# Peptides against a protein of PDB entry 3QIS, part 12

Target 1, 334 residues: chain A of PDB entry 3QIS
Amino acid sequence: PSLELSRREFVFENVKFRQLQKEKFQISNNGQVPCHFSFIPKLNDSQYCKPWLRAEPFEGYLEPNETVDISLDVYVSKDSVTILNSGEDKIEDILVLHLDRGKDYFLTISGNYLPSCFGTSLEALCRMKRPIREVPVTKLIDLEEDSFLEKEKSLLQMVPLDEGASERPLQVPKEIWLLVDHLFKYACHQEDLFQTPGMQEELQQIIDCLDTSIPETIPGSNHSVAEALLIFLEALPEPVICYELYQRCLDSAYDPRICRQVISQLPRCHRNVFRYLMAFLRELLKFSEYNSVNANMIATLFTSLLLRPPPNLMARQTPSDRQRAIQFLLGFLL

## One batch from the design tools (peptide; made by RFdiffusion4, then SolubleMPNN)

Design b1_p8_6_s3 (from b1_p8_6, 3 letters changed)
Fold by OpenDDE base, seed 3:
Structure b1_p8_6_s3 (fold): chain B 334 residues (1-334), chain A 8 residues (1-8)
Amino acid sequence: as target 1 above (334 residues)
Amino acid sequence: STYEKLMS
């Protein structure tokens, strides 16, 4: 069996968070026998492609002289955004198109990724006074390393030794500041806030706006700005409540004094973001007659975003653990 | 600012 491929090299320029790109090619059975094709893993890989790449179809049968279109879809989700922002991963892959009882065909995937404030750590963002697209990639790496070291020092209660000339971090990321400022000013009376989805086009405009500028006003509807805040919190590599404190939050869920003590042990930026979000959400709840928002809905929604189980516990979260996590947040909303 | 109002 043999295949003819219309193209073997694919370039995905300016790949962005949540922006789908598609490239297509044709495969044709130029042999005299039916053939089965499949994309197969390389040696030591579990998957035929990286998490941000998909082939459709990824397998199939071709009769003699049959042709099929294959779509290569590049989509950076929350699951890939952090490793692409850090430059740990890149828009590069090799696909192996296997022909049963035939040869392998190699496809080269290349391109460039544009960093996002979505999927970047709270610590790194607190050190970024400019939009992330203005920050050199080399400096992003340095900021992540410095941010990790400062988080570890904060967790260890190590007094920062050097009052050295390092620019003081922001109290909260400018992106969180802008999103919450907009919602506080314009969305407190918005009916069905956090219940109605935003527009995908507006979400992309908000993401691009926050990545490239410091706007006076965020573009889009209040629903799109609210959903952008949820997407931002979901995409964080480390949740607002650090994984190290997850179990202590559950254990303290019914003791408001211990809950406040646990939050006081968060790294400074995480603690400030948590307090700022809780203050905003308590303000939003005062307008429940207008916005139809209630504490149980908000606690249920934000618990999955702010108080995520550590990766090793995700598969073992009980209904009791989920209820304790919700109760923990309720103690800050009421 | 909104931050100052909410964090007061």
Scores: peptide ipSAE 0.491, ipTM 0.960, DockQ to the pose 0.930
Fold by OpenDDE base, seed 2:
Structure b1_p8_6_s3 (fold): chain B 334 residues (1-334), chain A 8 residues (1-8)
Amino acid sequence: as target 1 above (334 residues)
Amino acid sequence: STYEKLMS
């Protein structure tokens, strides 16, 4: 069996968070026998491609002189955004197109990723006074490392870090500030806020806006801005309530005094974001007659985003744990 | 700011 490939090199320029890119190529059976093709893992890999890449179809049969179009889809989800932002991963891969009883054909995937404030830590974002696209990649790495070290010091010492000669961190990320400022100004009377989905095009515009600028107003509908806030919170590498406090939040869920003590132990940026979000959501609940939003709906929605189980416990979350997590947030909304 | 108003 033999294949002819129309292309073997693929370049994905300016790959962004949640922006699908597609490149297509053709494979043709130029042999005299039917053949089966498949993308196969390399010797040390479990998957035929990196998590941000997909081939469609990834396998199939070709009759003699048959041609099939294969789509290579690049999509950076919440699962890949953090490792691409840090430069731990890159838009580079090698695909092995295997022909049964035939040859292997190698496809080269390359490109560049554009960093996003989505999937970046709250600590790093508090150190970024400019849009992330204005920050040199080398400085992003340094900011993430410094942010990790400062988080660990804050957790260990319980002492306010001496604000040395470095620029004072923001109280909250500017991106969170902008999202909540917009929602507070324009969305408090929005019917079905957080219940109606945003528009995908508007979500991409909001993400690009936050990555590239500090706008006076966020583009898009109130629903799209609200969903962008949810996407931002979901994409955080460390949730607003740090994983190390997860169990303590559940254990304290029915004691409002202990709940407040647990929140006081968060890193400064996480604690400020949590308090700011809770203050906004309490304000939003005053307009329940207009926006149809209630405390139980909000607590249920935001619990999965703010108080997610550590990765090692995610598969073991009980209905009781979920109810405790909701109860924990309710104590800040009521 | 909204932040100052909500955090006051």
Scores: peptide ipSAE 0.481, ipTM 0.958, DockQ to the pose 0.929
Fold by OpenDDE base, seed 5:
Structure b1_p8_6_s3 (fold): chain B 334 residues (1-334), chain A 8 residues (1-8)
Amino acid sequence: as target 1 above (334 residues)
Amino acid sequence: STYEKLMS
């Protein structure tokens, strides 16, 4: 069997978080026998492509002289955004199109990624006084390394070395400051806040705005700004409540004194973000007659974002664990 | 700021 491919090289320019790009090519059976094709993993890979790439269809059957269009879709989700922001991964891959009883065909994927404040650590963002797109990639790597070292020092209760004239970190990321400032000013009376979805185009504009500028006002509806806050919290590599404290939060869920003590042990940036969000959400709940928001809805929604199980425990989360996690957060909303 | 108001 044999195939003819219309293209073998694909370039995805200016790939962004949550922005789908598509490139298409055609495969034709130029042989005299039917053939089955599939994308196959390379040696030592578990998947035929990186998590931000897919082929559609990824397998199929072609009669002699039959032709099929294949779409190569590039989409950076929360699962790939962090490794692309750090430059640990890149918009580069090689796909192997296998023909049963035939040869392999290699496809080259290339391009560039534009970093986002979404999927960047709270510690790194507290060191970024400018929009992430103004920060050199080399400096992003340094800021992430420094952020990891400070998190570890904070968890170990090591006194920060009074290292020299390094500009003091922000108390909270400017992105969280801007999102909550907007919602506090304009959305407290918004009916169905956090219940009505935002518009996908407005969400992209908000992300691009936060990545490229320090706006006086965030663009889009209150629903889109509210959903952008949820997306930001979901995309964090380390949740606002660090994974190391997850079990202690569940164990303390019915003791408000122990709950506050657990939160006091968070790294400074995580603790400040948590307190700022809880203060905002308590303010929002004062307007429940206008916005239809209640403590149980907010606790249920934000618990999955702020108090995520560690990846190794995610598959083992019980309904009891979920209820304890909700109860933990309720103790800060009431 | 909103931050100062909420964190006071």
Scores: peptide ipSAE 0.490, ipTM 0.959, DockQ to the pose 0.926
Fold by OpenDDE base, seed 1:
Structure b1_p8_6_s3 (fold): chain B 334 residues (1-334), chain A 8 residues (1-8)
Amino acid sequence: as target 1 above (334 residues)
Amino acid sequence: STYEKLMS
């Protein structure tokens, strides 16, 4: 069997978080026998491609002289955004198109990723006074490493870190400040806030706006700004309530005093973001007659974002654990 | 600011 490929090199320029890009090519059976093709893992890989890439179709049959179009789709989700932001991963891959009883055909994927404040740590963002797109990638790496070390110190040292003469970190990320400021000013009376989805185009504009600027006003509808806040919280490499405190939150869920003590043990940036979000959500609940928002809905929605189970426990989360997690958050909303 | 109002 033999294939002809219309293209073997693909370049995905300016790849962004949640922005789908597509490149297409044709494969043709130029042989005299039917062919089965498939994308196969390289040696030591579990998957035929990186998580941000897919081929469609990834396998199929071709009769002699048959041609099929294959789409290569690049999409950076929350699962790939953090490693791409840090430069740990890149928009580079090699696909192996295998022909049964035939040859392997190699496809080269390349491109560039544009960093996002989405999927960046709260600690790093508190050190970023400028939009992330203005920060050199080398400095992003340093900020993440420094942020990790400061987080560990803050968890181990009950002593207030003597904030030496270095530029004081922001109390909260400017992105969270902007999103919550907008929602507090303009969305408290918005019907079905956090219940109605935003527009995908507006979400992309909000993400691009926060990545590239410090706007006076966030673009888009209140629903899109609200959903952008949810996407931001979901995309965090570590949730607002650190994974280390997850079980303690569940164990304390029915004791409001212990719940507040657990939150006091969060890293400063995480603690400030948590308190700021809870203060905003309590304010939003005062307008329930206008926005149709209630404490149970908010607790259910935000618990999955703020109090995520550690990756090793995610598959084992019981209905009781979910209820405890919701109860923990309710103690800050009521 | 909104932050100062909510965190007061």
Scores: peptide ipSAE 0.494, ipTM 0.960, DockQ to the pose 0.931

Design b1_p8_6_s4 (from b1_p8_6, 4 letters changed)
Fold by OpenDDE base, seed 1:
Structure b1_p8_6_s4 (fold): chain B 334 residues (1-334), chain A 8 residues (1-8)
Amino acid sequence: as target 1 above (334 residues)
Amino acid sequence: STFDKLMS
């Protein structure tokens, strides 16, 4: 069996968070026998491609002289955004198209990723006074490393925050401030806020706006701005409530005093973001007659974003754990 | 700022 491929080199320029790109190629059975093709893992890989890449179809049969179109889809989700922002991963891969009882055909994937404030740590963003697209990639790496070290020092109470550093970090990321400031000004009376989805085109515009500028106003509907806040919180590599405090939040869920003590142990930026979001959400709840938002809906929605189980516990989260997590958040909304 | 208003 043998295949002819119309193309073997693919370049994905300016890959962005949540923006799908597609490249297509054809494979043709130029042999005299039916053949089965599949994309196969390289040696020591578990998957045939990186998490941000897929082939469609990834396997199939071709009769003699049959041709099929294969789509190579590049999509950076929350699962790949952090490692691409840091430059730990890149838009580079090699796909192995295997032909049963035949040859392997290698496809080269290349391109460039454009960093996003989505999927960047709260600690790093508090140190970014400019849009992330204005920050050199080398400086992003340094900011993430420094942010990790400052998080650990803060959690361990080892070093008082050196307030003497010439560059004081922001109290909260400017991106969170922009989103919440917009929602506070324009969305408190918005019917079905956080219940109606945003427009995908508007979400992309909001992401691009936050990555490239410090706008006076965020573009798009209040629903799109609200969903952008949810996407931002979901994409955080470390949730607003750090994984280290997850179990303590559940254990304290029915004691409001202990809940406040647990929150006081968060790293400064995480603690500030949590308090800022809770203050905003309490303000939003005062307008429930206009926006149809209630404390139970908000607690249910934001608990999954703010109080995520650690990755090792995700598959083991009980309904009781979810209810405790919701109860924990309710103690800050009521 | 909205931060100062909400955190006051």
Scores: peptide ipSAE 0.322, ipTM 0.933, DockQ to the pose 0.940
Fold by OpenDDE base, seed 4:
Structure b1_p8_6_s4 (fold): chain B 334 residues (1-334), chain A 8 residues (1-8)
Amino acid sequence: as target 1 above (334 residues)
Amino acid sequence: STFDKLMS
């Protein structure tokens, strides 16, 4: 069996968070026998492609002289955004199109990723006074490494923040400030806030706006701005409540004093973001008669974003753990 | 700012 491929090299330029790109090619059975094709893992890989890539179809049968279109879909989700922002991963892959009882065909995937404030650490973002797209990639890497080291130092209580550094970190990321400032100004009376989904086009505009500018006004509906805040929190590599404190939050969930003590142990940026969000959400709850937002809904929604189980515990999260996590957050909303 | 207002 043999295949003819219309293309073997694919370039995905300017790949962005949550922006789907598609490239298509044709495979043709130029042989005299039916053939089965499949994308197969490389020798050391468990998957035929990286998490941000998909082939559709990834397998199939071709009769003699049959042609099929294959779509290569590039989509950077929350699961890939952080490693692409850091440059740990890149828009590069090799796909192996296997032909049963035939040969392998190699497809080269290449391109470039445009960094996003989505999926960037709170520590790094607090050091970014300019939009992320204005920051050189080399400096992003340095800021992430420095952010990790400063988080560890903060947790260890070892070094007072050198007050003399000419570039004091922001108290909260400008992106969170912009989102919350907009919602606080314009969305407190918005019916079904955080319950109605945003528009995908508006979400993309908001993301691009936050990545490239410091706007006076965020574009899009209040629902889209609200969903953008949720997406931002979900995409954080380290949740607003650091993984190290997860179990302590659950253990303290019914003691409001201990809950506040646990939050006080967060790194400065995480603690500020947490307090800022809780203050905003408490303000939003004062308008419950207008916006139909209640504390249980908000606690349920934001708990999954702010108080995530560590990756090693995600598969073990019980309904009791979820209820404790919700109860922990309720103690800051009420 | 909204930050100062909410954090006050």
Scores: peptide ipSAE 0.329, ipTM 0.933, DockQ to the pose 0.935
Fold by OpenDDE base, seed 3:
Parts: sequence; C-alpha cells; structure tokens
Structure b1_p8_6_s4 (fold): chain B 334 residues (1-334), chain A 8 residues (1-8)
Amino acid sequence: as target 1 above (334 residues)
Amino acid sequence: STFDKLMS
C-alpha cells in the first residue's frame, strides 16, 4: 500500500483561546490495493496528538485511486489554555499517519500561541497591571513562579510579605473587575441573565478586548459579558476556592460561621475575588423581579465554577457532595 | 469603584 499526501507541513499562526483554526490536506491511494490509514500515537504517547489538535477523519479506508480530505483542527479549550499561557506547551506536534501493512507518514504541526488572561492564575493576574498581551512571556513565567511561592508562603502562615520591594498586587484581577463592573452597572435589570447564552462573536471580542486593552466599556450584550465571566471562572487553573479547601467547604456547608472561617483561609487574591463575586451576586438577587435570577439557580451555576472537586475526586463526586457544595455557596447568597 | 461599593 502507498499514499500520496498533498501537504505535510502545517503552520497555525496566532492561535488564541477558543478560536478554531483549520488546515486541510488530501490523501490519495496511489497504490494498487485498498488501504486502511490511521493516526497513531508516537512512542510513549497515549494519544495520536496533543489535546488542542484533532484530525478529522482520524482513520479510514481508501480504495485504489480514492482520495479523502483530512481537516487538522486547532482549538484551545479550558483544558489546554493554562499550559499554553505558561509556555509549558507550544503549538508544535508531529502526527504519525500509519498505513496498515505500509509505512508511516509524518506531518509537522507548528505555529504560535497568543497568551490569554483566561486560564491564567488569580495570583499572576493580580500582579498584572497591564493587559497580558503587553507582558513579555519571560515576565509571565516569573510572575507565575513568584505567585506560586507567595501562595505557598501564605498557606504555611510564614512571615508577613516584606513591605519593601515590588509593586503591590491588585486586590482582584482587573479582568474580573471589568466584567463585574459592567454587569453591576448595566445588567442588574437584564431579563434571563446567566440563563441566556452569549453570542460567540461577541465572546471572542470580549476575550480579545480583555487580553489586549483596559476598556472603558466591554463590547457586546449583557448576556455575552455574563457568559465571559463564567468562561473566565471555568478556565482558572485553580478555582476561586482552592482545591485544598474543597472538603472543608463540604464539611462546613450547614454551619455559616465555619464557612466564613474557611473562606478567611483562602489566599488573599482568591478571598477577595470570592467576596467580590458574592457581593455582586447578592446585589443581582435584589433585582430578581427584573432579571429572573434566583439564589438556587445562581448557587447551582456558580458552585460548579467556584468550588470544583480536586482532580483526584472528580470521578467520585456524589449527589450528596454536590448538594453540600451548593449549600455552602447558598450561605453567602442569602 | 464597584469594588468599593460591593466591599463596603
């Protein structure tokens, strides 16, 4: 069996969070026998490609002189955004197109990723006074390392932050401030807020706006701005309530005093974001006659975003644990 | 700011 490939090198320029890119190529059976093709894992890989890449179709049969188009789709979801923002991963891969009883064909994937405030830690964002696209990648790495070390020191109740040296961190990320400021000003009377989806084009404009500027006003509908806040919270590498406090939140869910004590133990940036969001959501609930928002809907929606189970417990979350998590959040909304 | 209003 033999294949002819129209292209073997693919370049994906300026890859962004949630922006699909596609490159297509053609494979032709130039042999005299039917052949089966498949993309196969490299040695030591579990998958044929990185999580942000997909081939469609990834396998198939070709009769002699048959031709098929293959799409290479690059899409950075919440599952890949953090490792691309840090530069731990890159827009580079090698695909192995295997021909049954034949040879392997190698495809080279390359390109560049543009960092996003989505998928960046709250600690790092509190240190960024400028849009993330204005921050050199080298400085992003340093900010993440410094953020990790400060979080660890805070958890260990080590010596108070030396008053002396670097620029004081923001109380909350500017991106969270911008989203909540907009919603508080313009969306409190918005019917079906957090229930109606935003427009995909508007979501992309909001993300690009937050990554590249500090706007006076966020573009798009109130529904798109509200969904952008949900996407931001979902994309956080660590949820607003740190994974280490998850079980304590469940255990305290019916004791409002202990719940407040658990929140007081969050790192400063996480604690400020949590309190700011809860204050905003309580304000939004005052306008329930206009916006159709209720505490149970909000608690159910935001619990999955703010109080995620640790990765080791995700597969074991019981309906009881979910109800405790919702009850924990309700104690801050009511 | 909304931060000052909500955190007061």
Scores: peptide ipSAE 0.294, ipTM 0.925, DockQ to the pose 0.938
Fold by OpenDDE base, seed 5:
Structure b1_p8_6_s4 (fold): chain B 334 residues (1-334), chain A 8 residues (1-8)
Amino acid sequence: as target 1 above (334 residues)
Amino acid sequence: STFDKLMS
């Protein structure tokens, strides 16, 4: 069996978080026998491609002189955004198109990724006084290393070094401040806030706005700004309540005094973000007659974002664990 | 700021 490929090299320029890009190519059976094709893993890989890439179709049959179009789709989700922001991974891959009883055909994937404040740690963002697209990649790496060391020092109750007033971290990320400041000013009376989905185009504009600028006003509807806050919290590499405290939050869920003690043990940036979000959400609940927002809805929605189970426990989360997690958050909303 | 208002 043999194939002819219309293209073997693919370049994906300016790849962004949550923005789908597509490149297409054609494969033709120029042989005299039917062939089965499939994308196969390389010798040391479990998957035929990196998590941000897919082929459609990834397998199939071709009769003699048959032709099929294959789409290569690049999409950076919450699962790939952090490793691309740090430069640990890149928009580079090699696909192996295998023919049964035939040859392997190699496809080269390349491109560039544009960093996002989405999927960046709270600690790094607290040190980042400019939009992420203004920060050199080398400095992003330094900020992540420094952020890791500061998180460890904070957990170990080490006294922060008396860094000069110019180098002091922000109390909360500017991106969270911008989102919450907008919602507090303009969305307190918004009917069905956090219940109505945002517009995909507006979400992309909000992400691009936060990555490239410090706006006076965030573009888009209140629903899109509200959903952008949810997406931001979901994309965090470490949730607002650190994984290390997850079980202690569940164990304390019915004791409001112990719950407050657990939150006091969070790293400074995480603790400030948690308190800021809880203060904002309590303010929204005062307008429940206008915005249709209630404490049970908000607790249910934000619990999955703020109090995520560690990756090793995700598959083991019980309905009881979920109810305890909701009860933990309710103690800060009521 | 909204931060100062909510955290006061």
Scores: peptide ipSAE 0.304, ipTM 0.927, DockQ to the pose 0.935

